# Designs tried in a protein design run: peptides against a protein of PDB entry 6DSZ. Part 32

Target 1, 361 residues: chain A of PDB entry 6DSZ
Amino acid sequence: NYVVTAQKPTAVNGCVTGHFTSAEDLNLLIAKNTRLEIYVVTAEGLRPVKEVGMYGKIAVMELFRPKGESKDLLFILTAKYNACILEYKQSGESIDIITRAHGNVQDRIGRPSETGIIGIIDPECRMIGLRLYDGLFKVIPLDRDNKELKAFNIRLEELHVIDVKFLYGCQAPTICFVYQDPQGRHVKTYEVSLREKEFNKGPWKQENVEAEASMVIAVPEPFGGAIIIGQESITYHNGDKYLAIAPPIIKQSTIVCHNRVDPNGSRYLLGDMEGRLFMLLLEKEEQMDGTVTLKDLRVELLGETSIAECLTYLDNGVVFVGSRLGDSQLVKLNVDSNEQGSYVVAMETFTNLGPIVDMCV

## One batch from the design tools (peptide; made by RFdiffusion4, then SolubleMPNN)

Design b1_p10_1_s4 (from b1_p10_1, 4 letters changed)
Fold by OpenDDE base, seed 4:
Structure b1_p10_1_s4 (fold): chain B 361 residues (1-361), chain A 10 residues (1-10)
Amino acid sequence: as target 1 above (361 residues)
Amino acid sequence: SLEDALASLY
């Protein structure tokens, strides 16, 4: 019996940081195909805690903290549309990953979207949103006592959604999305009514954004709103304020991932297809009435890393670079640049052995 | 500055 010890997947297809193991622990969770790796972030590096096999390729992995929870819960959606909410429980040395809720969210009707699965969580933990199929937005209400993830669909008039996020600071759950029509790409918002199971008009829209607008970043309060990342431009909109920049440096390669550094959304990491790491800076202006508005956007080149599939700022200038195409890395952001003008130093490299083709035998 | 932004991470 050749126990082909199936090589563990090494290609990273997702990563998230939060407080999953405890309220105090900072965790890094890494998705490698069907495998979830859980680490505690320490001053000495990443401490492995648990590995979890999933029943399918992880397509969505998001941490969220419902009201009354002391630590984050984990939402996972697989490529086969199996959804679960996971909780970490430790009793002495016994570590259990508990399924709080689960369900299959596959529809019998619908065209799978060409841009793949998008899963998002309302910042106030009212619902999960899923873009699985063209012309449909699936909603999973988050209810504390429900072990079965029930979902319903809302019809989207916009058939070609590129990216979607929930906005922060909205009375009702509000999505912001980039979509494409024959006239180009546009940004629109909708409020999601759980009661009526429909969309209401959102607070704002922006027609005719950059043709290659590909990502939406929801910005926390006090700024609110969203950042739209294109190939040539980065724009901000919150309904009241619009700001656009077109830094020449981003034209060289397409930005493919982002991660928030600050809880207030003042800084983001951006990764491009060439492995360049940028910092996006939101400059604040405090008004006389105490309101905070966005003054300016800046993009700064930090350095070069492996081509990021996902980025996660950890702490103390340490960033995890999850790579699908190359080796994943822990990198340090230095205050001072090196002789080459780079602020990035590789601390640890994780060898990527390539895609484990799960030969479904 | 970028340096100030990076310094605030520590």
Scores: peptide ipSAE 0.614, ipTM 0.965, DockQ to the pose 0.931
Fold by OpenDDE base, seed 3:
Structure b1_p10_1_s4 (fold): chain B 361 residues (1-361), chain A 10 residues (1-10)
Amino acid sequence: as target 1 above (361 residues)
Amino acid sequence: SLEDALASLY
C-alpha cells in the first residue's frame, strides 16, 4: 500500500486578513486551490489553527461582518459556482468550521466572462454581488435566518466588465465598475434595488478612462469614491472630485493586485508583474467645515518581493505576499531603506512546489 | 515623507 502522501497545494490564489476566529484574534486566511488555511497572527509569527478542504477550487474568498456578529464570517465561491458562508466555532480544544448558508449560483444560460469570476460584498453587508457571466450581475441578499443562499440576476447593459466593487457610504448598495466598449474603457456606477431587482442610475460616471484601466478600489469614508488603476495612470473619482496621476515608475510593469493598509483608506499596497511592491498614499485636506477631501495621490516604491497574486497587510509593517508563480513570503516594511534603497525585508519564505492538480474524484 | 508613513505602522 503506497500511501502516496498527496502533496498539499503550495501555490496561493487568494488571501484575506480579518477577525475570523474571534473578535480579538487577527487571522490570515490563505486559499491554495481547494484548500483553505487559517492562521492566527502573533508576535512570534503565523500560528496554524485549521486547514479545511473545499469542494472545488476557491475563486472568491471574502471576510465580512454583518451587524450584530461579534466576528467575521467567510464567504467562499468555488469555480463550479458553489457558494457558502462559513463561521468559526471553538468549544474548548474542539474547532469546527460551520456552514451558515450554502447554495449553487450557476446559471444555465449565459456566457462565462473572459476575465473570470468576480465576487464582492456590500460594505454594509446588505448583499453579495457576483459577475459570473457577460451582461448579468447576480445578487445574493444577505439574510441571517436563511440557510439557503438565494440569488437573482439583474441585466447589465455593459457586456464587458473588467472589474467591479461596491462603494462605501451609499444609502443604497452601489456598484462602481470599469467596462470596455468599442469606444474604449469607461467607469460607471449603479444603485442596486433589492425590492425592484433592478439597477437605478448611480451617482457618477467617467467616460474614456485609460485604455488599460484594470482595477477598481472602493475607498472608505471620509474620502469615499473609487480609485481606478491603469497601466500608466491612477485616478480617483467620488462624483465631486476627480484627480489623476501618471507616475513614470508604474509604466515599467503592470499593477496586478492591491490591498488596503488603513481602515480609512489612506494607504494601499500595490504589486506588479515584476514583483515590485508599492505604497499608494492618499493625502488629506481638512476643510473648514470638518469634511475631509483628497488633496493628492502619491506612489512610492517600497522594494521587491515574489510576484504577488494577492497581498494582505497584517500588522506592525508585516505583509503577506501570496504568490502563484513563485514562493509566498512574509515581509517586513522597514522605516529606513537599506543600501539598495529597499524598505522590504523577507522574514519568511514559503516554497511553492508548483501547481497541484487536486483531482477531486 | 515615506519614512514618516512607514513609521506610523509601528
Scores: peptide ipSAE 0.608, ipTM 0.964, DockQ to the pose 0.927
Fold by OpenDDE base, seed 2:
Structure b1_p10_1_s4 (fold): chain B 361 residues (1-361), chain A 10 residues (1-10)
Amino acid sequence: as target 1 above (361 residues)
Amino acid sequence: SLEDALASLY
């Protein structure tokens, strides 16, 4: 009997940061296939707290804080469409991960999207949105008292959604998405009515964006709006202001992931397919009326890391680089560049042993 | 500058 010691998955397919274990703790949560790893971020590095086996490959992992919660809750969706909301509970030395709510959100009818599963949470925690199938947007209303995750579908006229996010600062939950049609790629917004279970017209749209526009970043207040990332360009739009940049440096490799550095959305990290790490900077302009508007966008090369599947800014210039293709890293951003012009220093490397081939024995 | 942006992280 060869006890094949099942190797733990090492390839990272998602990471998030927030306050999951307590209101005070800064956590890093890492998804490795069916495994969730929970860390506390300390001055000494990552302290492991708990590892949790999930009932399937983690496809979506998002932290959110409903009104009246002291700490973040965790939404997980698996590749088999099992959804849950998890809560961390600690009593002395006893650590429990509690399922607050669960449900299966699979539909019997629908074409699974070729671009995979997208899961998003409204910044005001009114709903979860899921793009699982072409031409459908699934909504899970967030209700505190509901242990069963109930979902409904809204029909999307746009069949080929590339990416979607909820916008900030909207009276009603509002999605912003990039979609493709025969004429190219476009950006559109919709308000989501929970009551009527339908889309209403959103505040703005932008037709004929870059052909390779692939990512939407929702920008917090005071800027609001969204950033659209393409192969050649980065654009900002909030309904009133449009700004585009086309820095030649981003054309060299496709940007594949992003993470917000500042709560106000002034800075983002960007990772490309070559493992280059960038900072996207939103320069503010304060108007005479006290309103803050976007003055400029800048992209700066920080350095090179492992090819990021996901990025999380932690604190004090520390970034976790979650890699699927290479070793994950904890890196530090320095104020001064090294002799090679890099601002990035690797602090810790986490060996990736590659994809676990499930040998069905 | 980039340096100013990085300095503000700390």
Scores: peptide ipSAE 0.604, ipTM 0.964, DockQ to the pose 0.960; fails the geometry check
Fold by OpenDDE base, seed 1:
Structure b1_p10_1_s4 (fold): chain B 361 residues (1-361), chain A 10 residues (1-10)
Amino acid sequence: as target 1 above (361 residues)
Amino acid sequence: SLEDALASLY
């Protein structure tokens, strides 16, 4: 009996940073196909804490903190539409990952979206939103006492959603999305009514954005609003202010992932298909009334990494670069550039052995 | 500057 030790997956398809093990610990969570890896971020590097097997390929992985929780909970959705909310519990040396809630959110009717599964969480933890099928937005209300994840669908008139996020600072849960119609790509907002199970008119819209607009970033307060990333342009809109930049450097390769550096949304990391790492900077203008407005957007090239499937800022200028196509990396952002003009230094590299063909014999 | 932005990470 050759126990072929099934080679553990090494390709990264998702990563997230937060406080999952405790309120004080900074964690890095990495999704590798059906495997979840949990690390504590330390001054010495990544300390492994736990590995968890999932019942399917992880499609969505998001941390969130409901009101009154001391630490983050983890939402996972698999490619087979199994959803769960996980909690980390430690008692002495015993570590348990507890399923607080679970459910299957598959619909019998619907066309699976060509852009894949999108899962988002309201910043105020009122609901989870899922774009699984064209013309449908699935809502999972977040209730602490509910062990069964129940979902309902709201019909979207916009059949071809490219990306969607919940906005910050909204009285009601509000989504912002890029969609495509025969006239091009557009940005729209909707308020989500849990009570009526319908969409209401959102605070703003922007018709005729860039034809290749592909990503929405929800910007936290004080700025609010959203950033829309395309092939040639980066735009900001919050209902009152519009700003667009078209830096030539982003035309060389498609931006494919992003991550927020600052809690206030002043800086973001961007990764492209050539493994270039950028910083997007939001320049502030303080008004006489104490309000903060966006003055300008700037994109700066930091350096080169492995091609990122996902990025997450940790702390102290350290970034995890999760790669599907190459080796994942821990990189450090230096204050000064090297002789080549790079601000990026690789601290650790994690070998990607390629796709594991599970030969079910 | 970019350097000022990076310096504030530490």
Scores: peptide ipSAE 0.618, ipTM 0.965, DockQ to the pose 0.937

Design b1_p10_2_s1 (from b1_p10_2, 3 letters changed)
Fold by OpenDDE base, seed 5:
Structure b1_p10_2_s1 (fold): chain B 361 residues (1-361), chain A 10 residues (1-10)
Amino acid sequence: as target 1 above (361 residues)
Amino acid sequence: MPALEPLEER
C-alpha cells in the first residue's frame, strides 16, 4: 500500500490580508490551488491557524466587511464557478469555517473570457461583480434584506474587458474598466443600477489609453478615481484630474500584480515578470480649502523578489510575495538600501515544489 | 438565474 502522500499544492495563486479570524487579528490568507491557508500575522512571523480544502481551484479570493459585521467575510469563487461566502468561527479550541452562502454562478451561454475570471467587491459592500464571460457582467447583490442572493447579468457593450474594479466614494456602485476594441484600449466607467439591472453612464471615461494597459487600481478617498497600469505608462484619472508618468524602469518588464500599502491610497506595491518590486507613490497637494489633490506620481525600485503572482502588505514594512513560478517569500522593506541598492530583505522563503501533476493512474 | 443559498441567519 503505497500511501502516495498527495503533496499539498505549494504554488500560490492568490493572497489577501485582513481581519478574518477576529476583529483584532491581522490575517494572511493564501490560496494554493484548492487549498486555503489561514495565518495570523504576529511580531514573530506567520502563525498557522487553519487549512481548508475548497471544492475547486480558487480563482477569486476577497475579504469584505458588510455593515454591522465585526470582522471580514471571505468571498471565494472557484474556476468551476462555485461561489461562497465564508465566515471564521472559533468556539474555544474548535475552529469552524462556516459557509454563509454558496451557489454556482456558471452561465449556460457565454464565451469564457481569455483574461480569466475577475471578481470584485464594491467598497461599500453593496454588491459583488464578476467578469466571467465576454460581454457580461454578473452582479451578486449583498443586501441583507434579500433572503435569496440572486445573481443577475448585465450586458456589457465592451466585449473585451482587460481588468475591472469598483471605484471608491461613489453614491452608486461604479465600475472602472480597461477594455479593448479595434481602435485600441480604453478606460470607461459605469454605474450599476441594482433596481433596473442595467448600467448607467459613469462619471468619466478615457479613450485611447496605452495599448498594453492591463490593470485598474481603484484609489480610495481622499484622492478617489483610478490608476491605470500599462507597459510604458502609469496614469491616474478621477474625473477632474488626469496625470500620467512614463518611468523608463517599468518598460523592462510587465507589471503583473499590485497591492495597496496605505489605507488612504498613497502607496502601492507593484510586481513585474522579472520579480522586481516597486513602490508607486501618490504625492498629495493640500489646497487652501483643505481639499487633497494628487500632485504627482512616482515609481521607486525597491529590489528583487520571487516572481509575484500576488502581493500583500502585512504590517511594519513586511510584505508577503505569493509566487506561482518560484518560492513565496516574506520580505522586509527597509528605509535604507543595502550595498547593492536594494531596500528588500528576504525574511522567510516558502519552497514551491512545482505543479502537482495529477497522474491519473 | 443562478441563485446563491440564503445567508444563514444567526
Scores: peptide ipSAE 0.011, ipTM 0.551, DockQ to the pose 0.014
Fold by OpenDDE base, seed 4:
Structure b1_p10_2_s1 (fold): chain B 361 residues (1-361), chain A 10 residues (1-10)
Amino acid sequence: as target 1 above (361 residues)
Amino acid sequence: MPALEPLEER
């Protein structure tokens, strides 16, 4: 019996950072098709803790901390619509990944969206939102007292959603999304009523954004609002303030991923289809009343990496570059550029063996 | 509305 140890998947299709193993540990979680790898980030590098096999390809992987939890929980949704909430438990040397909740969120009726599965979590942990099908937004309430997560659908009039996020600092859970209609691409917001199971009008909208607007970044307080990334432009909107930039450097290749560096949303990493790594900077202006407003947006080229499917800032200027097409990397961001003008130094490279051809023999 | 299968707690 040749136990062909099926080669482990090496292509990264998602990564997140947070405090999953403990309140104190900084973790890197890496999705490689059906496998979840859990690391502790140390000054010495990535320490492997556990690898978990999932019952399907990971489509969504998000860390969140409900009120009263000491550490983050992990939400996973598979490409076959299996949802779970996972908790890390350690008892001595025994490490268990506990399923707090699980279910299948597949609908019998609906057109699967061409842009794939989107899963988002409200920053205040009130709900999970899922865009699985055109014209539907699925809500999973995160209620402390409800042992049973009862998902429901809200009808979305906008059939072609490109990207969606929950906004920060909203009294009610509020989504911001880019959608396309016959007139172009637009940004809209909706409040999500858990009680009435409907959308209410959100605080703002922006009609006729860039035709290739593809990503929404929810910006934390004190700025609030969202960043909309296109092919040629980056825009900010929070209902009161609008700002747009069109840096020529981003026109060379499409930005495909992003990650927040600072907890206050002052900096974001951006990765493009050529493996260029950028820093997006939000410059603050403090008003006389103590309010903080966005003064300016800047984009700086940091250097080149593998083509990122996902990015995550770890600590001390270390970034994990999760690649599907190339080798994943740990890179160091330096304050000073090298002789080539790069701020990026590769620290470690993780060989990508390509897609596991399941040779069903 | 199709009855969404409840997420079972384990």
Scores: peptide ipSAE 0.016, ipTM 0.547, DockQ to the pose 0.013
Fold by OpenDDE base, seed 3:
Structure b1_p10_2_s1 (fold): chain B 361 residues (1-361), chain A 10 residues (1-10)
Amino acid sequence: as target 1 above (361 residues)
Amino acid sequence: MPALEPLEER
């Protein structure tokens, strides 16, 4: 009996940071195909807490804190459209991952989107949004008493959505998305009515953005609005203010992932297809009425890492670089550059043995 | 509706 110890997957396809084990613990959660790894971030590094096998490839993994929860819950969607909400429970040395809610969100009718599955959570935890199929936006209302995830679809007129996020600071849940039509790429917003199960007109739109606009970043208060990342440009819009930059340094390689550093949205990490790590900075201007507006956008090259599939800022200038194509890394961001002009120092490297092809023999 | 099988603790 050759127990082929199937090597554990090492390629990272998602990572998130939050307070999942407790209100006080900082956690790193890593998705490796069907496996979820849970760590506590400590001054000594990553402490492993639990590994969990999922019944499918993890396609979406997001932490969220519903009103009146003391710690974050975890939303997972698999590539087979199985959705669950997970809670961490510890009783002494006993650790349990509890399923709070579950459901299958697959539709019998629809074209699966070419840009893959997108899952987003409203910042006020009113709903989960899913772009699974062209011309459909699926909504999962977040209700505490629902053990079963109920979902409904809203029709999108825009058939080719590139990326979508929920905006911050909106009275009603509001999505912002990049879409493509025969005239180019555009940005639009919609309010989502849970009551009527329809879209209402959103607060703003921007027609004819950069042709290669690929990512939406929702910016928290006090700035609000969204950042749109392209191949050549980075733009900000909040309905009242528009700002665009075209730093030459981002033209060299496509930005493919991002992560918010500051809770107020003042800084974001950006990773490109060459493994370059950037900081995007939002410069504030305080108005006489006490409102904060965006003055300028700046991009700084920090250094080089493995090619990131996902990035997450931990604490104290430590970043986890989740890589699918290369080794994942813990890196330190320094204030001062080294002799090569890099602000990035590798602290730990996690060897990627490549995709374990599940040869079901 | 297939019940999500309980998370295998491995």
Scores: peptide ipSAE 0.016, ipTM 0.496, DockQ to the pose 0.014
Fold by OpenDDE base, seed 2:
Structure b1_p10_2_s1 (fold): chain B 361 residues (1-361), chain A 10 residues (1-10)
Amino acid sequence: as target 1 above (361 residues)
Amino acid sequence: MPALEPLEER
């Protein structure tokens, strides 16, 4: 009887940072297929705290802090549509991951979207939004006392949604999304009414964006609005300000992931399909009335890493590069470039053994 | 200089 010790999955398919274990701890959470790894970020590196087996492949993993919680909660959605909200509890040496709420969000009717599962959380923690099926937007209201995740669907007229986010600074929960129709790709916004369970007209739209616009980044205040990333262009829109750049350097490979560096949305990491790491910078202009507006967008090449599936800025210029195709890395961003013009130094590398083919014997 | 200014301490 060869006990084939089932190798643990090593390919990273998601990562997030926040304060999950405590209000004071900075955590890195890594999704590796059905496994969640929880680390504390320390001056010495990543300290492992706990590994959690999930009842399916992790498709969505997001940290959020409801009003009156001292630390972040974790939303997980699996590829089999099992949703849960998890809480970390420590009592001395005993560490428990508690399910605060759970539910299956699968619909009996609907075409699963070809662009996969999208899960987003409203910045004010009013709801979770899910794009699971074409022409449907699922809403999970966030209520403190709900042990069971209740969900409802809103019909989405735009059948081919590419990406969607909740915007910041909106009185009502507002989504911004890229969609495709026969005329091209477009950006639209909708307000989500929890009361009426419908979409209202959002604050703005942008028709005829770049044909390969693929990602939406919601920008925090004071800028607000969204960044739209394409193959050839990066655009900003907030309803009042529009700005577009087309830096030639981004045309060489498709940007596939992003992560916010600054809490105010002044900087973002971008990763492409060649493992190039960029900084996107939002330059501010202070108006005479004290309002802050976007002056310019700039992209800088930082260096090369493993091909990122996900990026997470930790602290002090340390970045986790979660890779599905290659080895994951901890990298340091330096102020000064090396002789090759790179600002990136690999600190630690995590070997990826590739997809474990579950040979069911 | 790339704007790798250290994040102001959270």
Scores: peptide ipSAE 0.000, ipTM 0.411, DockQ to the pose 0.399

